# Ledger of designs, part 128: peptides against a protein of PDB entry 3C2G

Target 1, 209 residues: chain A of PDB entry 3C2G
Amino acid sequence: IRTFDLLGLLLHDSDAIDGFVRSDGVGAITTVVQYPNNDLIRAGCKLLLQVSDAKALAKTPLENILPFLLRLIEIHPDDEVIYSGTGFLSNVVAHKQHVKDIAIRSNAIFLLHTIISKYPRLDELTDAPKRNRVCEIICNCLRTLNNFLMMWIPTPNGETKTAGPNEKQQVCKFIEIDILKKLMSCLSCEGMDTPGLLELRSTILRSFI

## One batch from the design tools (peptide; made by RFdiffusion4, then SolubleMPNN)

Design b2_p25_3_s2 (from b2_p25_3, 16 letters changed)
Fold by OpenDDE base, seed 4:
Structure b2_p25_3_s2 (fold): chain B 209 residues (1-209), chain A 25 residues (1-25)
Amino acid sequence: as target 1 above (209 residues)
Amino acid sequence: SKEEEELKELEEIEEQRRRLREEAA
């Protein structure tokens, strides 16, 4: 735990982060978080989040890492783990088609829906820190979803990938009224990625019209 | 509100998708 904290303190610049990632730092973290220690898992996932936007990740194989992380998020009830994990996911899939594919094959869409669905409506949360964290998690999920959906949006000048039937079915769950309400609730939260959520809304509309 | 209008639009999309699924079944 202390080691991860210390490492996190050292990774404040992009070059250091890239160096860590190039040295298979992500793999190292994923190895460590396999131990059934909640504090360690939290620290490790937080560190993953910290390095999740590293340029070096583009060259890092994630075929084994992503499924593991997704499973970790799926089974771990800890909001901090879910926050970090969904944040990691959101960042690593951004602008990386191959990573999106790995995530989707690993049932990420369904997982994202599950995560969003399990949390209460934000207006039901009276504790501000909890509400904010939940909102952040939902935003991470929705941002990730947006990244997925963008693959299937018809572009006038480009080849559009076609989502498989299962993927379409999973995506359709995100237009459920409850999910949409949560999306809208997040838009009303201060400090949230409002532009990202608006983009998602636009993406949803474009995907289903 | 604009948000309510968008929610309605999304709800309509959901309904359309539901109908399409029902027709395909």
Scores: peptide ipSAE 0.019, ipTM 0.485, DockQ to the pose 0.017
Fold by OpenDDE base, seed 5:
Structure b2_p25_3_s2 (fold): chain B 209 residues (1-209), chain A 25 residues (1-25)
Amino acid sequence: as target 1 above (209 residues)
Amino acid sequence: SKEEEELKELEEIEEQRRRLREEAA
């Protein structure tokens, strides 16, 4: 726990973060959070979030790391773990096709559906810190999904990747009516979720209409 | 509202995809 806190303080610039990542820092964190200690898991996931935008991640194999993190988020009913984990996911998939593929094969789309399903509508949350954290989680999920769906939208030159049947099935689960209604409820709340929702809606419409 | 229109469009997409899933089953 203390080690992760210390590392978080030291990793205050991009060069330090890249150095940590190049030294297999992400792998080291994932090894530590395999132990059943909630405080360690929280601290480790937060540190993962802190380094999730590192340039060095483009050269880091995530085939073993990402599925583990997704499973961790799936089994832990902890908002802080889910926040950090979905934040990490959203950052690492950005602009990296191979990472998107790993996430999708690891059932990430359905996991995002599951995460959103666990939370009530934002307007039903009266506790501001809780509401804000849930909003951030939903925003992370929406950003991640948007990044996935964008792969299947034709580019200006007419090129596009076709979603496979498994991907289509996972997307279908995500855009079920109950989930859509929950997402629409976010529009009634002020916060960072609204831009994400609007972007996602636009992406869905471009993908399937 | 714009939001209501977009929701309706998403519902239509879901219904279409539901039909496709049923046909594939």
Scores: peptide ipSAE 0.020, ipTM 0.497, DockQ to the pose 0.018
Fold by OpenDDE base, seed 1:
Structure b2_p25_3_s2 (fold): chain B 209 residues (1-209), chain A 25 residues (1-25)
Amino acid sequence: as target 1 above (209 residues)
Amino acid sequence: SKEEEELKELEEIEEQRRRLREEAA
């Protein structure tokens, strides 16, 4: 725990973060968070989030890391872990086709739906800190979904992939009314990435119309 | 509200997809 706190303090610039990632820092964290200590797991996942946009991650094999993280956020009922983990996921898949493929093969789409489904609507949460954290989690999930969907939407100058039948089925779950209501509730939440959510809305519409 | 209109649009899309699934079954 103390080590992760110290690392968090040191990783205040892009060069330090890249250095940490190049030294297999992500792998080291994933090894440490295998111990059944909630505080350690929280600290480790938070550190993962902090380094999740590092340029050096493009050269880091994630084939073993992503499945582990996905399993961790699946089984760990901690909002802070889920927040950090989904934040990490959303950042690492952004603009990286290879990472998207690993995540999708690891059943990420289904997991994202599961995570969103487990939380109540934001309007049912009276505790503001809890509501905000849940909103952030849902936004992370939806952002990740957007990154996946963007692969399958034709662009004027880009090659598009076709989603497999399993992926299509899993994506279709995100147009369920309960999920859509949660998406809309996030749009009303202050301090959230409203432009990103609006983009997701547009992406969903383009995917299903 | 704008949000209500957007929700309505999404509900309409869901309904359309439901109908298509029912027709294809």
Scores: peptide ipSAE 0.017, ipTM 0.449, DockQ to the pose 0.017
Fold by OpenDDE base, seed 3:
Structure b2_p25_3_s2 (fold): chain B 209 residues (1-209), chain A 25 residues (1-25)
Amino acid sequence: as target 1 above (209 residues)
Amino acid sequence: SKEEEELKELEEIEEQRRRLREEAA
């Protein structure tokens, strides 16, 4: 815990973050959070989120890291862990085909569905901080989904990568009416990534219509 | 709203997928 706090204090600029990532900092964090300590897991996931947009991640092998993180999110009901983890996932898959593939093979789409499904409707949450955190989690999940679906959108010349049968099945679970309603609820929340959610909506339409 | 119309379209897609799954079963 103290180590992560110290690292968080040192990683305030992009160069320092890139240096940390190049030194296998992400792997180091994932190693440490394997210990069954909730505070340590929270701190580690928060640090992962802080470095998740680092340019150096494009050259970082995530084959072992990403499945571990996904499993961690799956088994922990902690909103802060889920927030940080889904935020990390959203950022690391952005514009990185290889990372998207790893995530999808690791059942990420279905996991995102599971996460969203476990939360109540936003309109049922009267506590604003809780509602906002839940909305952020849902937005992270939906943004990640958008990044996945974009791979399967036909190009102007008609060429497209085809989703495998497993991916299609996972997506089918994600686009349930309940999930769509939660998407709309997020669009109604002030201060949320409305543009990202609108992009997802457009992506879904282009993918399946 | 435009968003509500698009949601309706997405619901229709979901329903179509449901039907396809039922037919394949």
Scores: peptide ipSAE 0.019, ipTM 0.502, DockQ to the pose 0.017; fails the geometry check

Design b2_p25_3_s3 (from b2_p25_3, 19 letters changed)
Fold by OpenDDE base, seed 5:
Structure b2_p25_3_s3 (fold): chain B 209 residues (1-209), chain A 25 residues (1-25)
Amino acid sequence: as target 1 above (209 residues)
Amino acid sequence: SSEERELEELRAIEEQRRRLREAAA
């Protein structure tokens, strides 16, 4: 725990973070958070979030790391772990097709739906810190989903991947009335990425056209 | 509200897609 805190203080610049990642730092964190200690898991996931935009991640094998993280955020009850984990996921899939593919094969789309589904509407949360944290989690999920969906949107150059039937079905889950109501409620919540939410809406609509 | 309109629009698009899939089946 103290080690992760120290690393967080030391990894304050991009070169240091990149060096940590090149030294298999992400793998090391993943190994440590496998122990059933919630404080350790929180600290480890927070550190993952801190290094999640490292350039070296583009060359890091994530075939074992991502499925583990996805399972963790699926079952762990602590919002801080879910926040850090979904934040890591959203950053690590950005601009990396191979990472998106790993996540999708591990049912990440459906997991994002599950995570959003477990939280109440934001307007029903009276505790401001809790509401803000839930908003951030939902935003992380939506950003990740948007990154997935963009793969299947035709580009002006005619380059597009085709989503499989399973992926299409999983995406359709986000059109459920209960999910949509939750997403819309985010627009009235402070701390939400409103532009990101609107971008997701646009991407979803384009996926259906 | 704008949010309600957006929700309704999204549902309408999905319904249209559903009808197209059914017609192609």
Scores: peptide ipSAE 0.019, ipTM 0.460, DockQ to the pose 0.017
Fold by OpenDDE base, seed 4:
Structure b2_p25_3_s3 (fold): chain B 209 residues (1-209), chain A 25 residues (1-25)
Amino acid sequence: as target 1 above (209 residues)
Amino acid sequence: SSEERELEELRAIEEQRRRLREAAA
């Protein structure tokens, strides 16, 4: 725990983060968080989030890391873990087709839906910190989903990956009224990525046309 | 109310979606 905290203090610039990632730091964290300690898991996932936008991640194999992380998020009820994990996921899949594929194969779409579905409506949360955290989690999930959906949107150049039937079915779950309501609720939250959510809305519409 | 506005926006999205589907057809 203290080690991760220390690392967090040391990783304040992009070069240091890249250095850590190049040294298989993500793998190291993943190994450590396999220990069933909530504090350790929380700290590790937070550190993952901190390095999730590192340029060096483009060269990091994630075939073993992503499935593990997804499973961790699936089984761990801790909002901080879910926040960090979904944040990591959303960042690492961005602009990386191969990473998206790994995530999708690892049932990420379904997981994202599950995560969003398990949280109450934001208006039911009276505790502001909790509400904000939940909103952030939902946004992370939706941002990740958006990244997935973009793969299946017809481009003017005709190069479209077709979603498999299972993926289509899973994606269809996100147009459920409950999910859409939660999306809209997130739009009302201050400090959220409103443009990203609007983009998602547009992407959802395009995905079902 | 905020809920009413949300419902209206959802309806608008659904309507837009319908229109897009109809236009594609």
Scores: peptide ipSAE 0.020, ipTM 0.453, DockQ to the pose 0.022
Fold by OpenDDE base, seed 2:
Structure b2_p25_3_s3 (fold): chain B 209 residues (1-209), chain A 25 residues (1-25)
Amino acid sequence: as target 1 above (209 residues)
Amino acid sequence: SSEERELEELRAIEEQRRRLREAAA
């Protein structure tokens, strides 16, 4: 646990982070978080989040790592783990088609919906830190979704990838009223990525209208 | 709330557009 914290303190440099990732650091963390120790899992996932935007991840095989992480955030009860895991997911799929494909094949779209759905309305959360963390989790999920959706939006040259029928069905779940309300609630939260959420809203609208 | 009303309006618009697309197909 303290080792992960120490490592996190050392990884303030992008080159150091890339070095860690190239040395299979992500694999090492995922191995550690397989042990039934919540403190280790929390610390490990936090470290994953810290390295989640590393350039070296583009060359890292994630075929085994990503499905494991998805399963972890599906079942783990700790919001800090969910926050870190969804943050990792959001960052790791960004601008990487092959990673998006792995995630989608691993039922990530449906999982994102499940995660968002399990949390109460933000206005029902009276504890501000809890409310903010939940909001951040929802934002991570929605950002990840946006990264998927943009694959199916026409580019300026008219080129677009077509979503499969299963993906379309899963995406349709995000226009449920409860999901949309949570999106709007996130827009009203201070410190959130308002531009990103607005972009997502636009992307959702373009996907369905 | 005003936000809820806005969401309902957006959904109504989306549904309307869906129906229009289906009719045009």
Scores: peptide ipSAE 0.015, ipTM 0.447, DockQ to the pose 0.018
Fold by OpenDDE base, seed 1:
Structure b2_p25_3_s3 (fold): chain B 209 residues (1-209), chain A 25 residues (1-25)
Amino acid sequence: as target 1 above (209 residues)
Amino acid sequence: SSEERELEELRAIEEQRRRLREAAA
């Protein structure tokens, strides 16, 4: 725990972060968070989030790491773990087709829907810190979904991959009224990526034309 | 109310989707 906190303090330099990632730091964290200690799991996932935009991740095999992290998020009810994990996921899949494919094969679409579905509407949360954290989690999930959907939307200048039947079925769940309401509620939260959420809304609409 | 505004926006999204589908048909 204290070690992860120390690492978090030291990893403010992009070169240091890349060095950590190149030394299989992500794998090391995933090994440590396998122990049933909530504080350790929280600290480890937070550190994962901190290094999730590292350039060195493009050269890091994630075939074993992503499925593990997805499972961790699935089984842990801890908002801090879910926040960090979904944040990591959203960052690592960005602009990386291979990583998107790993996540999708690991049932990420279904998991994202499950996560969003388990939380109440933001207007039902009276505690501001809790509400903000839930909003961030939902935004992380939706941002990740947007990254997936972008692969399947026809663009004038490129070939579009077609979603499989299972993926299409899972994506269809995101047009449920409850999910759409939660998306809309996130648009009203200050400090959120409003442009990104608006883009997602447009992407969802285009995906079902 | 905030709820009424949200419902209106959802209806607008659904209408937009309908229009896009009709235009693509």
Scores: peptide ipSAE 0.021, ipTM 0.453, DockQ to the pose 0.021

Design b2_p25_3_s4 (from b2_p25_3, 16 letters changed)
Fold by OpenDDE base, seed 5:
Structure b2_p25_3_s4 (fold): chain B 209 residues (1-209), chain A 25 residues (1-25)
Amino acid sequence: as target 1 above (209 residues)
Amino acid sequence: EEEERELEELRRIEEQRRRLREEAE
């Protein structure tokens, strides 16, 4: 716990973060969070979030890391773990086709749906800190999903991959009425990625239906 | 009101897709 907090305090500049990642710092964190200690898991996931935009991650093998993190988020009911984990995921998949492929193969699309499904509508949350944290989690999920969907949208100069039938089916779950109601409830929340939500809905309607 | 109209349209699309799936099974 204290070690991760200390590391977080030392990693304030991009070069230090990049150096940590090049030294297999992400692998070290993932090794430590395998121990069944909630405080350690929280601290480790928070540190992962802090280094998730490092340039060196493009050269880091994530084949063993991402499936583990996705499973951790799936089984852990802690909002702080889910926030940090979905934040990490959203950052590492950005502009990285290989990382997107690993996440999708690891059932990330369905997991994102599960995360949104488990939370109530934001208007049902009376506790402001809880409501804000849930909003941030939903934003992370939407950003990640939009990054996945981009792989299947034709670009003027690129080969477009076609989504498989399973991926298409999983994407289509995000237009379920109960999910849509939850997503719409986020539009009134300060800090919501409204463009991301609108982009998601538009992309599903145009490309997957 | 605009958001409510969009939600209703999405619901209609969902229902159409559900019916098409049930007919294909």
Scores: peptide ipSAE 0.013, ipTM 0.410, DockQ to the pose 0.016
Fold by OpenDDE base, seed 2:
Structure b2_p25_3_s4 (fold): chain B 209 residues (1-209), chain A 25 residues (1-25)
Amino acid sequence: as target 1 above (209 residues)
Amino acid sequence: EEEERELEELRRIEEQRRRLREEAE
């Protein structure tokens, strides 16, 4: 725990973060969080989030890491773990087709739906810190979904990958009225990545119209 | 009012997709 906190304090610049990632720091964290210690898992996932936008991750094999993290998020009811894990997922799939493919094969789309479905409506949350955290989680999930959907949108100059039938079915769950209401509720939250949510909205519309 | 209009549009899309699935079965 303290080690991750100390590492977090050292990882304030992009070069340090990249150095950590190049040294298999992500693999090291994922090894440590395999121990059944909630505090350790929280700290490790938080550190993963902190390094999740590192350029060095493009060269890091995530084939074993990403499925493990998805499973960890699936089984762990902790909002902090889910926040960090979904944030990590959102960042690592961005602009990385191979990582998107790993995530999708690892049932990420269904997991994202499950996470969003598990949380109550934001208007039902009276505790502001909890409401904000839940909003952030939902936004992380939706941003990740956006990154997946963008793969299947026709580009003017390229052969678009077609979503498989299973992926299409899983994506269709995100147009459920309850999910859409949660998306809209997130748009109304102050301090959120409004541009990202608006992009998702546009992507959803383009994917289904 | 704008959010309500958008929700209604999304609901229409959902309903259309539901119908298309039912017609394909």
Scores: peptide ipSAE 0.010, ipTM 0.383, DockQ to the pose 0.017
Fold by OpenDDE base, seed 1:
Structure b2_p25_3_s4 (fold): chain B 209 residues (1-209), chain A 25 residues (1-25)
Amino acid sequence: as target 1 above (209 residues)
Amino acid sequence: EEEERELEELRRIEEQRRRLREEAE
């Protein structure tokens, strides 16, 4: 725990973060969080989130790391673990086709739907800190989904990958009215990336028209 | 009211896709 807190303080610049990632720091964290201690798991996942936008991750093999993290957020009911884990996922899949493919093969689409479905509507949450955290989790899930959907939208200049039948079926669950209501409710949350959510809404619509 | 109209449109798209899947099975 104290080690991750110290690392979080030291990893405040991009070069230090890249150095940590190049030294298999992500693998080290994933090894440590296998210990059944909730505080350690929270601290480790938070550190993963802090390094999740590192340039060095483009050169890091995630084939063993990403499935483990997806399983971790699947089995832990902890909002802080889910927040950090979904934040990590959303950042690492951005602009990285190979990482998107690993995530999809690891059942990420279904997991994202499961996470969003687990949380109540934001209007039912009276506690502002909890409401904001839930909104952030939903936004992380939806941002990750947007990154997947963008692979399958025909662009005039791009090779369109076709989604498999199972992936298409899982994606179709995100146009369920309950999921759409949760997406729309996130647009009203303070401090959220409203432009990003509007882009996601547009991507969802384009994926199903 | 605008949000409700958008959700209704999305629900119509969902229903159309459901029907197309059922016709293809």
Scores: peptide ipSAE 0.010, ipTM 0.393, DockQ to the pose 0.017
Fold by OpenDDE base, seed 4:
Structure b2_p25_3_s4 (fold): chain B 209 residues (1-209), chain A 25 residues (1-25)
Amino acid sequence: as target 1 above (209 residues)
Amino acid sequence: EEEERELEELRRIEEQRRRLREEAE
């Protein structure tokens, strides 16, 4: 725990972060968080989030790391773990087709739906810190999902991959009324990416229905 | 029709947020 906190304090610049990642720091964290200690898991996931935008991650094999992290998020009903883990996921899939494919094969779309489904509507949360954290988690989920959808949107100059029937079905779950109500509740949060949410919905409706 | 109503509601919420921001400036 204190070691991860100390590492987090040392990783303030991009070069240090890249150095850590190049030294298999992500693999080291994922090894440590295999121990069933909630404080260790929280600290490790937070550190993963802190290094999740590192350029060196483009050269890091994530085939073993990403499925493990997704499973960790799935089994830990801890907002801090979910926040850090979904934040990591959203950052590592950005601009990386290969990483998106790993995440999707690892049932990430369904997991994101499950996460959103488990949280109440934000307007039902009276505790402001809790509401804010839940909003951030949902934003991370939506950002990740948008990154996935971008793979299947026709671009004028590119060969577009087609989503498989299972992926299409999983994406369509995000337009279910209960999910939409939860997503709409996020619009009350100042930090919510409203354009991104609208784009997500529009994309699902145009491309997946 | 239900989809259009939900999109309209989202637009109304965004417009309300815009107005609240403009009133706070």
Scores: peptide ipSAE 0.007, ipTM 0.332, DockQ to the pose 0.025

Design b2_p25_4_s1 (from b2_p25_4, 12 letters changed)
Fold by OpenDDE base, seed 5:
Structure b2_p25_4_s1 (fold): chain B 209 residues (1-209), chain A 25 residues (1-25)
Amino acid sequence: as target 1 above (209 residues)
Amino acid sequence: MKPVTYSEEEKERIEEEVKKFLEEH
């Protein structure tokens, strides 16, 4: 626990973060969070979130790390772990096609739907800190989905990957009325990335036409 | 840390592509 907090204080600039990632720091954290200690898992996932935008992650083998993290955020009951894990996922897949491919092969699209489905509607949450954290988790999931959907949008150069039939079927679950209501509820939350949610809405609409 | 967001140029490109797609469909 204290070690991750100390590491978090030392990793305050991009060069330090990149140095940590190049030294297999993400693998080291992932090894520690495999122990059944909720405080270690929480602290480790928070540190993962802190390094999740590192440029060095483009050169890090994530084939073993991502499936483990996806399983962790599927089963762990702590919203702080889910927040950090979904935040890490959303950042690590950004601008990295090979990482998106690993996540999709690891059933990430279905998992994002599962996570969003586990939470009540935001209007049913009376506790403001809990409501805000749930909104942030849903936003992280939706931002990750947007990162996936963008792969199937034609580039100006006319190069597009086509989504497979399984991926299309998994994406279709995000137009369910319950998911759409949760998306709309996130748009009503103060301090949320409203432009990002509107971008996702546009990306979803394009994916279903 | 703040989540990695798309640049405004990347958002604008996506919006233009979505608009173009909607005009073609």
Scores: peptide ipSAE 0.008, ipTM 0.379, DockQ to the pose 0.105
Fold by OpenDDE base, seed 1:
Structure b2_p25_4_s1 (fold): chain B 209 residues (1-209), chain A 25 residues (1-25)
Amino acid sequence: as target 1 above (209 residues)
Amino acid sequence: MKPVTYSEEEKERIEEEVKKFLEEH
């Protein structure tokens, strides 16, 4: 715990973050968060989120790390773990086709749907900190989904990866009225990236036209 | 699903790996 807090205090710039990632820092955090301590898991997942946009992650093998993190998010009901883990996932899959493929093979699409489905509607949450955290989690999930959907959108240059039948079926769950209502409810949250959420909505809808 | 409970031996191994990593970095 204290070590993750200290590391988080040392990782102030992109070069320090890249140095940590090149030194297998993500692997180390993943080893530590295997210990069944909630405070340790929270601190480790928070540190993963802090390094999740590092350029060095493009050269880091994520074949063991990513499935483990997805499983961690699946089994832990903790909003802080889910927030940090979905944040990490959304950043790490960005612009990395091979990482998207690992995530999809590790049942990420279904997990994202499960997470969004678990939370109540934002209008049912009276506590502002809780409502904001839930909104952030939903946004992380939808951003990750958008990154997956972009792989299957026809590009003018003709080679489109086609989603498999299972992936198509899992993606179809995101057009459920309750999921769309949760996305729309995030647009009303103060301080949210409204343009980004509107783009996500448009991409989701286009994937079904 | 219940979180995977590690044995005391598995906890000790993880603590040693963490300690070693912290000493190396």
Scores: peptide ipSAE 0.016, ipTM 0.405, DockQ to the pose 0.011
Fold by OpenDDE base, seed 3:
Structure b2_p25_4_s1 (fold): chain B 209 residues (1-209), chain A 25 residues (1-25)
Amino acid sequence: as target 1 above (209 residues)
Amino acid sequence: MKPVTYSEEEKERIEEEVKKFLEEH
């Protein structure tokens, strides 16, 4: 715990963050959070989120790291861990085709659906801080999904990657009425990434029409 | 998402905790 908090203090600028990532810092965090300590896991995932947009991640081998993180956010009950983990996932897959491919092979699409599905409707959450945290988690999942879907949208020249049949079936679950209602509920939350959610809506429409 | 940065108050709390830890060990 304390080591991650100390590292978080030192990692206050982009150069320090990139230096940490180049030194396999993400692998080091991932190794330490394998211990069954919830406070350690929370602190480690918060630190992962802090470094999740580092440019050095484009050169980091994530084949062993990302599947572990996906399993962690699948099973961990703490919303702070889920928030940090889904936030990391959404940032790390952005603009990185090879990372998207690792995530998809690791069943990330289905996991995103599972995470969104386990939370109640936002209108059923009376506690504003809890509602906002749940909304942020859902938004992280949906932004990650948007990053995946964008791979399969035809370019103006007609070039596109094709989703596999399993991926396509998993993506189809996000047009379920419950998921769409949760998306719309997130759009109504104050302080949310409304532009990103609107982009996802557009991407969904372009993927299924 | 923007990276999570610690607030100055969070930094101060962590520095105090680190200091206590180093004094105890």
Scores: peptide ipSAE 0.009, ipTM 0.358, DockQ to the pose 0.015
Fold by OpenDDE base, seed 2:
Structure b2_p25_4_s1 (fold): chain B 209 residues (1-209), chain A 25 residues (1-25)
Amino acid sequence: as target 1 above (209 residues)
Amino acid sequence: MKPVTYSEEEKERIEEEVKKFLEEH
């Protein structure tokens, strides 16, 4: 725990973060958070989130890391772990086709739907910190979905990947009224990436037109 | 996504804990 907090303080710039990631820091964290200690898991996932935008992650083998993290956020009850894990996922898949492919093969699309579905509507949450965390989690899931959907949008250069039939079916679940209501509720939350959520809304609409 | 930054209060708590650890070792 203390080590992760100390590392989090030392990893204050992009070069330090990239250095840590190049030294298999993400693999080291994921190894440590396999121990059944919730405080350690929380601290480790928080540190993962801090380094999740690292450019060095494009060169990091994530084939063992991502499936583990996906399983962790599937089963872990702590919203802080879910927040950090979904945040890491959303960032790590961004602009990295190979990472998106690993996540999709690891059933990430269905997991994102499951995570969004397990939380109540934000208007039912009276506790502001809890409401904000749930909103952030939903937002992380939706941003991750956006990153997946963007692969299947035709680019001006005419080369588009086509979603498989299973992926299409899983994506169709995100147009369910309850998911759309949660998306809309996130747009009303203060401090959310409203432009990113609006982009997602547009991406979803374009994926079904 | 904005990187998770520690609040100043969280940094201060961690710095105090690190300081204490270094004083004990």
Scores: peptide ipSAE 0.008, ipTM 0.342, DockQ to the pose 0.015

